# Peptides against a protein of PDB entry 4PN1, part 61

Target 1, 261 residues: chain A of PDB entry 4PN1
Amino acid sequence: KIEMNFLNKPIVPDTTKVISNFLTHYLITEPVEHVEIEAKLGTLIDLETQNRFEFPVMNETILNPEFNLRTRFESDMTASEHKYLNEFLNQAFRDSQKPGRLPFAYKHTKQVDLFYETEDNSRDKIRVSKNQSDNQVLACVKKRRVADLFLYCPNDAFDIRISISDELPVSMPSGNQQPSLTRLKDRVGYVHQEIKIDLTKTTQNDPVYDTTERHELEVEFGNIADLRDRAQKAKDGMEAPLFRRVQLFMDNVRILRREHS

## One batch from the design tools (peptide; made by RFdiffusion4, then SolubleMPNN)

Design b1_p14_4_s1 (from b1_p14_4, 4 letters changed)
Fold by OpenDDE base, seed 2:
Structure b1_p14_4_s1 (fold): chain B 261 residues (1-261), chain A 14 residues (1-14)
Amino acid sequence: as target 1 above (261 residues)
Amino acid sequence: SDWSFLDKSLLYTP
């Protein structure tokens, strides 16, 4: 007979525990009401060298937020990388349609985000999202970044930022207000086991700054209610359901960050 | 801005 280890019990990687605790904090302990939880692929940039951050570790490492590492995170990739990931995910989609697999869902969405300043000049802008095809309003929210957790991944193409955000539904801006920023989003979304994987090409038109383009890949928890329930169970002493969900999420992220053209 | 690579070669649609 073969056993998993000398206790013959499953063991949870420390990474899973750390992330689970991070999520539990903002789901349960200090709950964010309209929480969005996503991981973005990108690059940790060393502010001193302006190159990718170098840290004396050899594998995936969660960076301690208590230390100022003098880094910034660039949630961007090249068009080539983005195209490759699109092709990769398309193939994964096709493969998942085979018998015996859980299928991906797919959606192609084009939207425009209009950002408006708030009356209190808060840093948090109001975002009105509209469908590009029919100009129908999809959402009107004020998004606040609550917390970030950074994973340095020296062996992979990308580093990871896991972000907690609060997306508060708000009333539409007055008709006389002009947007301070316009962002076009062309997004292909893949959903597997309630985890959303989005490839987004954005074009940002700023009246003050030059037009910028960005190519992003994000992985999001698609069922926050379920995740919150799992987090509550974890707080109550049953951590396994949360660990399993976080492990699934991270495995998907790990697959994606290893891919490159 | 070339967006053609998005959704490219996807065989299946919902």
Scores: peptide ipSAE 0.029, ipTM 0.632, DockQ to the pose 0.014
Fold by OpenDDE base, seed 1:
Structure b1_p14_4_s1 (fold): chain B 261 residues (1-261), chain A 14 residues (1-14)
Amino acid sequence: as target 1 above (261 residues)
Amino acid sequence: SDWSFLDKSLLYTP
């Protein structure tokens, strides 16, 4: 007979607990109404050295937000890395279509994001997203960054930023307003068990600077209602469903951040 | 199923 441990009960990794508590706060305790929860792959940059951050830890570590580490997060990667991940996810998609597996869903979208200043000149801009093919409006939102949680991953190609955002639907800007910024987005999206994985190329034209291209990979909780229910159960003393969902999310993130060209 | 569209839908050309 084999047992999991001396209690013969499941044990939850500390990382899972910390992230679960973080999510619970913004889902239940101080709830964000139109919450978006995503993890982005990128690099923690040491502001002093302008190189990747170095911290005296040997594995995945959630950084304490109360500690000033003098870092910034670059949610970007090289075209080569991005291409590799695209190919990797394509293969994962194909493999998931086999009998006995849960299949990926796939979608390729090309959109333009138009950013508008608000009348009150607030930091939060209105983003209008349109489909490039037919110019149909996909979304019109005011997005506010609520909180970030950073994971330093010394053994992997990428560090992680988990972000809580409030994506408030708003009315379209007046026809007389001009966008302050325009971005073209080419995105391939993969969905597995309601976890969304998006690879996005963003092109931005600047009159002063040359055209810039960003390469991003994000992992998002695709079912916020379910996640909120799980978080509520956790607050009520039943933590297992939330832990399982967070574990799934983080395992997907871990797979991706370990892959490199 | 033929998933050749994935190759055509790559963000990057080979």
Scores: peptide ipSAE 0.034, ipTM 0.709, DockQ to the pose 0.014
Fold by OpenDDE base, seed 5:
Structure b1_p14_4_s1 (fold): chain B 261 residues (1-261), chain A 14 residues (1-14)
Amino acid sequence: as target 1 above (261 residues)
Amino acid sequence: SDWSFLDKSLLYTP
């Protein structure tokens, strides 16, 4: 007979526990009311060298936020890498439509995001999202990034930023206000088991600075109510449901960050 | 279904 280990019981990876605790804090302990939780693929850059950050570890490692490592995170990739991931996800979508599989949902969206400054904080901005084709308002929210957790991934093409954000629905800004930033977004979205995967090409127009283009991939928890329920159960001593959901999320992230052109 | 429409939905066109 074959057993899982010398206890013949499942074991939870330490990464899963650390991320689960991080999420539980902002879901239950100090709850964010309108929480968004996403992981972005990108690169940790060493501010001194302007190259990819190097740390003496050999595998996926969550960085301790208590230490200032003098890094920045670039949530971007090359057009070639972005195209490859688009093709990869399209194939994954097709394969999931086969009998015996759970299917992906797919949506292609083009939108314009207009950002307006607030009196509260420079990082607390109002975002008005409009459909690019008919200029219909899709959303108006005040978004604030609450916390970040960084994963250094020396064996993969990308590092990871997991972000906790608060998105509060608000009234439209006054007609006399000008946007401080405009983003054109071409996005293809995939949903599998309530995990959202978005590939987005963005053109950012700043009235003061140069226009920039970015190629982004993000993975988001699509059912926050379920995740919050699982986190509450974890606080009450039943951790398995939360660990399973976080493991699913991270496995999807790991698949994507290992793919490259 | 071949889902050929996905090819038209690529972010990048050759």
Scores: peptide ipSAE 0.036, ipTM 0.733, DockQ to the pose 0.014
Fold by OpenDDE base, seed 4:
Structure b1_p14_4_s1 (fold): chain B 261 residues (1-261), chain A 14 residues (1-14)
Amino acid sequence: as target 1 above (261 residues)
Amino acid sequence: SDWSFLDKSLLYTP
């Protein structure tokens, strides 16, 4: 007979606990009403060296937000890396369609994001998202970054930023207002067990800095209501459901960040 | 721009 450990009970890794607590805070303790929770693949860059951040750790490490490490997070990758991930996810999608598996859902979307300044000239802009094909308004929101949690991943192709955002639905800007910024987004989305994985190519035309293109991969909790319920249960003393969901999320992130061209 | 590296035929082919 084999047992899990000397207690014969599941043990939760610290990473799972830390992230779970982080999420619980913004789901339950100080709840963000229209919360978006996503992980982006990218690179922690040392502001002093302009190279990838180096920290004396040998594995995935959550950085303490209380310390200013003089870093920035670049949520971008090369076109080659992005292509590789697309191919990888396509294969994962195909494999998931086989009997005995839970299938991916797939969606390809092209949208334009129009950013508008707020009347109070706040840093938060109103984003109007429209479908490129028919100009149908998909969303009009004011997105505010609430908190970040950074994972330094020395053994993987990418570092991770987990972000808590508030996506407040707002009314459309006045018809006379011009967008301050326009971005074209080409996105392929994969959904598995209510976890969204998006590959996004963003094109921005800047009259001064020419056209810039960004390649992003993000992983998002697709069922916030369920996650909030799990977080509430955790606050009430039953942590297992939340831990399991966070573990699933992080395992998906770990798979993706290890893939590279 | 389009996703030139997305092969829809492969994606939707069993």
Scores: peptide ipSAE 0.021, ipTM 0.590, DockQ to the pose 0.014

Design b1_p14_4_s2 (from b1_p14_4, 5 letters changed)
Fold by OpenDDE base, seed 3:
Structure b1_p14_4_s2 (fold): chain B 261 residues (1-261), chain A 14 residues (1-14)
Amino acid sequence: as target 1 above (261 residues)
Amino acid sequence: MDYSFLDKSLLYEP
């Protein structure tokens, strides 16, 4: 007879616990009302060397936000890497349509994001997202990033930034206002078990700088209400539902960050 | 506005 350990009980990885606590803080303890929780693939850059950050660890490590590591996070990747991930996700989508699997949902969206200054000249801009084809408004929000958690992943192609944001729905700007910035987004979205995976190609026209293109991959919790419920249960002493959901989320992230061209 | 750059996307549908 074989047992899994000397307690003969499942254990939860420390990473799952740390992330779960981080999420619980902004879901329950100091709740963000219109919370968005996403992980972006990218690279931690050492500000001194401008190369990928080197930390004396050998595996996935959550960086302590209390320490200034003199890093920045770049959520951009190469077109080749982005294409590879797109092909990978397309194959995963196809495979999930087979009998006995839970299927992916897929959506392709081409949109324009228009940024408007607020009347009070606050740092936060109003973002109006419109569908490119029919100019219909998809969203009008004021987004503020509340917190970040960084994962250094020395064995993988990408590092990870988990972000907590507040997306406040706001009224449309007056018809006489001109946008201060325009971004065009081509996004393919995959949803599996209420986890959203988005590949986004963003083009920004800067009047001073050349047109810049960015390639991003993000993983988002698609059911915040459920996540908040799980976090509340965790605060009440039942942590397993939250741990399972965070584990699912992180496993998807781990799969993606290991893929590269 | 010219959105023609979106047609040059490297994104493919499944």
Scores: peptide ipSAE 0.145, ipTM 0.663, DockQ to the pose 0.015; fails the geometry check
Fold by OpenDDE base, seed 4:
Structure b1_p14_4_s2 (fold): chain B 261 residues (1-261), chain A 14 residues (1-14)
Amino acid sequence: as target 1 above (261 residues)
Amino acid sequence: MDYSFLDKSLLYEP
């Protein structure tokens, strides 16, 4: 007979608790109405050295947002790293189709994102997303970054930014308005247990800065309603469902950030 | 622009 620990009860890692509390705040306490919760793989850059930030820790560490560490987060990776992750996820997809597994869902999307200035010249832009093939409008939103939580991951290829965003649906810009920015997105999306994993190659044509490409990997909670329900239960004293969901999310993130070419 | 590594065809390659 084996027990989990000397209490023979489940124990929740502190990382899970911290993240769960962070999410609960923006799901329940000060609720964001149209919340998007995603983790991006990238690199914490030390603004002084312009190299990857070096913090005196030996494992995954949530950085305290109250301290300005003079860092920036680069949500980008090399083309080779991105390709490797694509191949890795393709294999994971294939393996998940086998009997006894929960299958991935897969979707390949090509879209154009058009960014428009708001009438009030607010900092937030309106994003109109269209399907590249038929120009069908997929979404028209104003996205506001609400909060970030950074994880420094010294043992892994990537650091993590968990972001809370408000994606407010808005009306289409006037037909006379020209986009200030256009982005082409080629995205392959993998969904497993309502966790979305997206590999996105973004091409941006900037008349000033030339054409730039970005390679991103995002992990997103695919069922916000369920997550909000779990968060509410947590506020009511039943934390286990939320912790389990956050643990699942983070385990997926941990798998991905360890993979590199 | 080369998006070949994101092609659906790669998903089904053995």
Scores: peptide ipSAE 0.043, ipTM 0.594, DockQ to the pose 0.015
Fold by OpenDDE base, seed 2:
Structure b1_p14_4_s2 (fold): chain B 261 residues (1-261), chain A 14 residues (1-14)
Amino acid sequence: as target 1 above (261 residues)
Amino acid sequence: MDYSFLDKSLLYEP
């Protein structure tokens, strides 16, 4: 007879525990009301060298936020990398349509984000999101970054930032306010088991700065209500459902960050 | 609104 280990019980990796605790904090302990939880692929940059951060570890490592590591996170990738990931996800989509698999859902969206300054000149801008095709208003929100958790991944193409954000619905800007910033988003979204994977090409028009383009890949929890329920159960002493969900999320992230052309 | 700054999409559908 084969057993899993000498206790014959499942064991939870530290990464799963740390992330689960992180999520539980902002879902339950200090709850963010309109929470968005996503992981972005990118690169941890050493501010001193302006190169990718180097740390004396040999595998995926959650960086301790208590330490100032003098890093920044760049969520951009090359067009080539982005294209490769697009092709990879397209193939994954096709493969998932086969019998015996759980299928991906797919959606292609083109969105305009208009950013407006607030009357109080707060740091948080109002974002009005519209469909590019018909200018239908999709949302009007103020997004606040609440917390970040960084994963250094020395063996992979990308490092990871897991972010907690608060997307507060707000009223449309009044009067003849002009947007201070416009972003065009071309996004392909893949959903599998309520985990959302988005490839986004963003073109930003800033009146002060030159037009910039960004290529991003993000992985998001698609069912926050379920996640919050799982987090509550974790606080109540039943951690397994949350751990399973976090593990699924991270496995998808791990697949993606390993891919390179 | 002027969207002339929009370039060709690099995204492909499955």
Scores: peptide ipSAE 0.065, ipTM 0.572, DockQ to the pose 0.015
Fold by OpenDDE base, seed 5:
Structure b1_p14_4_s2 (fold): chain B 261 residues (1-261), chain A 14 residues (1-14)
Amino acid sequence: as target 1 above (261 residues)
Amino acid sequence: MDYSFLDKSLLYEP
């Protein structure tokens, strides 16, 4: 007979525990009301070298936010990498439609984001999102970054930023206000077991600066209520449901960050 | 708003 280990019971990876604790803090301990939780693929850049950050570790490592490592995170990839991931996810979608599998859901959206300055000239701009096809307002929010957790992944194509954000619904800006920034988003979204994977091409037109294009991949928890419930149970001593959900999330992230041409 | 800078989607459908 084969056993899992000398205790013959499951063990939880330390990464899962650390991330679970991070999420629990902003879900339960100091709860963010309109919370968005996402992981973005990108690159940790060393500000001194302007190259990818290097640290003396050999595997996926959560960076301690208490240490200023003089890095920035670039949530971008090349067009070719983005194309490869798109093809990869399309194949995964097709395979999931087969009998005996849980299917992906798929949605293609074209969105315009209009950013407006607030009355107090705060850093948190109002974002009005509209459907490009019919100009229907999809959302009007103020998004605030609450916290970030960075994973350095030396063996993979990408590093990871897990972000906690607060998306506060707000009233539409006055009709006499002009947007300070416009972003055009072409997004394909894949949902599997309430984990949302988005590939987004963003074109940003700044009247003062050059037009920039960005290619992003993000993984998001699609059921915050369920996640919050799991986090509460974890605080109450039942950690397994939260660990399972975080493990699922991270496995999806790990699959994606390892894929490259 | 002028969206003429929008090119056709290069994202592939499954």
Scores: peptide ipSAE 0.062, ipTM 0.565, DockQ to the pose 0.014

Design b1_p14_4_s3 (from b1_p14_4, 6 letters changed)
Fold by OpenDDE base, seed 2:
Structure b1_p14_4_s3 (fold): chain B 261 residues (1-261), chain A 14 residues (1-14)
Amino acid sequence: as target 1 above (261 residues)
Amino acid sequence: MDWSFLDKSLLYEP
């Protein structure tokens, strides 16, 4: 007979606890109404060197947000890295269709995001998203970044930013108003166990700057209602359901951030 | 805005 430890009880990794507490705060304690919770793959850049920061740690580490670490997060990756991840996820999709597995769902979306200034001159812009093919309005929102949690991953290709955002549905801007910015988004989305994995190519045409293309990978909680329920239970003293969900989320993130060409 | 100058998507379907 074997036991998992000397108490013969499950133990939760500290990373899971920290992230769970972070999520609980913005789901329950100071709840964000229209919350989006996602992790982006990227690089923590040292503002002084403009290179990837080198923290004195040897593994995945949640950075303390109370400290100004003089870093920025770059969510962009190379086209080669993005292509590799696309191929990797395609293979994962195919493998998941086999008997005995839980299948991925897949969706390819092409949209145009139109950004409009607000009447109150808020820094938060109104984003109107339209389908590229038929110009159907998909969403009209005002997105506010609420909080970030950064994971430095020295052994992996990417660092991680977990972000809490508020996507407030708003009325369409006036028909006479011109967008201040237009972005094309080409996104392939993979959903597994209600965790969304999106590969996105974003193209922006700036009148001042040349056309830029951004390559991003994001992992999102696909069932916020369930997550909020789990967080509430955690606040009520039953943490296990939340921990399990966060663990699943982070395991998917960990898989992806380790991948490189 | 005319986006015809952009290349086609390089994302691959599964």
Scores: peptide ipSAE 0.141, ipTM 0.641, DockQ to the pose 0.014
Fold by OpenDDE base, seed 4:
Formats: sequence, C-alpha cells, structure tokens
Structure b1_p14_4_s3 (fold): chain B 261 residues (1-261), chain A 14 residues (1-14)
Amino acid sequence: as target 1 above (261 residues)
Amino acid sequence: MDWSFLDKSLLYEP
C-alpha cells in the first residue's frame, strides 16, 4: 500500500496557502462586496530594461507585494500565442465532451464596452457593456482594482496576475454623456467546473493613436458565492475546501501558461 | 479586423 507521505495526509502547497489567504482577506476579512477574482496571463516587465523581469528563482514564485520591484504587468500576448491558446482550448472542449468527462460550456460574446467618466472625475470609469448585435445592455459597472498578486513563472510562457476587483453595479450614464473610450471585445468563454476561461480580443479605437489590439486570456472563479463560503469555512478552521478550489484554479492556470505557439 | 480565430466555427472543426 502506498501512502501520500509519512503522515498519510494531504499536504497543501505553499503557493495554495498564500493565494488562499490572499483571497480570504478580500472575501471575508475585508470583504469586497461585488468581488471579481481573476488571473490574467501576461508578462512581468522590468521597467529598467523593458524586458521580462528576471528574478533569481527557478519555478513559480509569488512576488511579495511589499516590495516595489519596478515592474509592470503586460496583460497581453501575440496574436499567434492567442490563436494557439484558442485552438488548445477548443481541443480541450472537444475532449471534455467525451463520456466520463465533465464537459466544458462554451460561449462566444461580441460586445462593445463604453467607458464614461464619473461626475466626480474619479479614476474609476463607468463601463457600459453592450451586445454588438442588438445593442442590448449587458452590464453597467464601476470596476475598481482592489489588489493584485503577481506570480513570476520562469519556466512558462507567461507570468500571472491574480486580481481582486470590485465591480459595483451603477446606474447608466446620462444620455448626454459621451464615452471617453470605446472598446470592441470578441470573447470566447470556456467554463469547466465553475472555472471560467476567457480569450478576449480587444480592439480600441483611439482618435489620436493607432487602433490597438490586445489579446488576453483570463481565468476567473465562476462561483464567488461558493468561494466565499469556502473562505468563511477556512476562517472557521476548515481550510481544506478552500485549498481544493484554489488548487483547481491554479492547476488550470498552470496548464494555460505553459501553452504557447 | 480578423476575428476568425475566435469564431465558433473553429470550435467545431474536426
């Protein structure tokens, strides 16, 4: 008989614990009411070199937010990389439809995001999302970035930013307001075990600058209520459910960040 | 703008 370890009990990776604690803080301790929790694939860029940040580690490492490493996170990838991930996820979707597997759900969304300045000229803009086909309003929110956790992944194609955001539902801007920014989004979404994976191609028309295109992949917790429940249990001394969910989330992220053209 | 690689048709390509 083989045992897991000398205690014959599950052990939680330190990465899982750190992330779980991070999430618990913003779910329970200082709860964000309309919380969105997502991981974006991208690149940590050293502001001094403008190249990918080089940290003296050999594997996935959560960077300490207490230290300003003079980095920026580029939540973008090449069109080729994005296409590859799309093909990869399509294949994963197909494979998941086979007997004995839990199937992916798939959704393709084309939307327009209109950004409006707030009356108080706060940094946070109101985002109105509309369906491109019928202009139906999908959402009207004020999104605030609350916290970030960065993972440097030297062995993978991408680094990771885990973000806590507050997506506050707000009233529609007045009809006389013009959007300060308009973005077209073409998004394909894959949901597996309530983990949402989105590939998004964003086109932004800037009157001053050339049309910019971004290619993003994000992984999101699709069931915040469940996650909050798990986090509460963790605060109450039962950490296993939260750890399992975070582990699942991170394993999906790890799969994706390794894939490249 | 070429959105073809995000097209649903690619999902169902054998």
Scores: peptide ipSAE 0.052, ipTM 0.558, DockQ to the pose 0.014
Fold by OpenDDE base, seed 3:
Structure b1_p14_4_s3 (fold): chain B 261 residues (1-261), chain A 14 residues (1-14)
Amino acid sequence: as target 1 above (261 residues)
Amino acid sequence: MDWSFLDKSLLYEP
């Protein structure tokens, strides 16, 4: 008979524990009311060299936020990389429709984001998202990024930023207000086991600068209520449900960050 | 703002 280890019990990866603790803090300890939790693929850039950050590690590692590493995170990729990931996810979608699998759900959204200044001139802008075709309002929110956790992934195409945001629903701006910024978003969304994977192409027309295009891939927890419940159970001494959910999330992220053209 | 000048089919459907 073969056993998996000398305890003959599953063991949780250290990365899973660290991320779980990070999430528990903002779900339970200092709870963010309208929390959004997402991972973005991108690149950690060394501010001194303007090249990809180099750290003396050989695999996926969570960077300690207590240290200023003089880095920035670029949540962007090339058009070819983005296209490759789109094709990859489309194939994964098709394969998941086969008997014996859990199917992906799919949604294509083309929207315009309008940014408005607040009456109190706060730093946080109001974002109104509208469907491009019929101008139907999809959302009106004030979004504030609360915390970031960075993963340096030297063996993969991308590094990862996990972000905690507060996305507060707010009333629509008055009809007399003009937007300070407008962005066009073309987004395809894939949902599998309540994990959301979004490919987004964003176009911004700057009156002073040339039109810029950004290509993003994000992975988001689609069921925050369930995640919060799992985090509470973890605080109460039952960690397994939270670890399983975080492991699922991270495995999806790991699959995606290894893919490139 | 009119965005009709941009390509509206930039992402592929499954």
Scores: peptide ipSAE 0.134, ipTM 0.638, DockQ to the pose 0.014
Fold by OpenDDE base, seed 5:
Structure b1_p14_4_s3 (fold): chain B 261 residues (1-261), chain A 14 residues (1-14)
Amino acid sequence: as target 1 above (261 residues)
Amino acid sequence: MDWSFLDKSLLYEP
């Protein structure tokens, strides 16, 4: 007979606990009403060296936001890396269609985002999203970044930013307003067990700055109501359902950040 | 802005 440890009971990694507590705060304690919770793959850059941040740790670690490490997060990757991940996810999709597996869902979208300044000149712009093919309005929102949690991953190709955002539905800008920024998005989305994985190629046109292209990978919680329910249960002393959901989310993130060409 | 000049298939499908 084999046992999992000397107590023969499951144990939860600290990373899962810390992230769970972070999420619980913005789901339950100080709840964000229209919450979006996503992880982006990217690179922590040291502002002093302009290279990838280096810290005296040997594995995945959550950075304490109370410390100013003089870093920035670049939510971008090379076209080659992005292509590799696209092929990897396509294969994962195909494999999941086999008998005995839970299948991925897949969607390819072409979207144009138009950003407008607010009357109060706040940092939060109004985003109008339109379908590229028929110009139909998909959404009009004001997105506010509420909080970030950074994971430094020295053994992997990417570091991680977990973000809490508030996406408030708002009225369309007046017809006389011009967008301050336009962003074209080519996105392929994969959904597995209500976890969303999006690969996005963006072309951004700013009237003042040069056109930029970005390659992004995002992992998002697809069922916020369920997550909020799990977080409430955790506050009430039953943590296991939340831990399991966060573990699933993080395992998907870990798979992706380890894959590289 | 007119985006019609860009490639309409930048990502690969399964």
Scores: peptide ipSAE 0.131, ipTM 0.643, DockQ to the pose 0.014

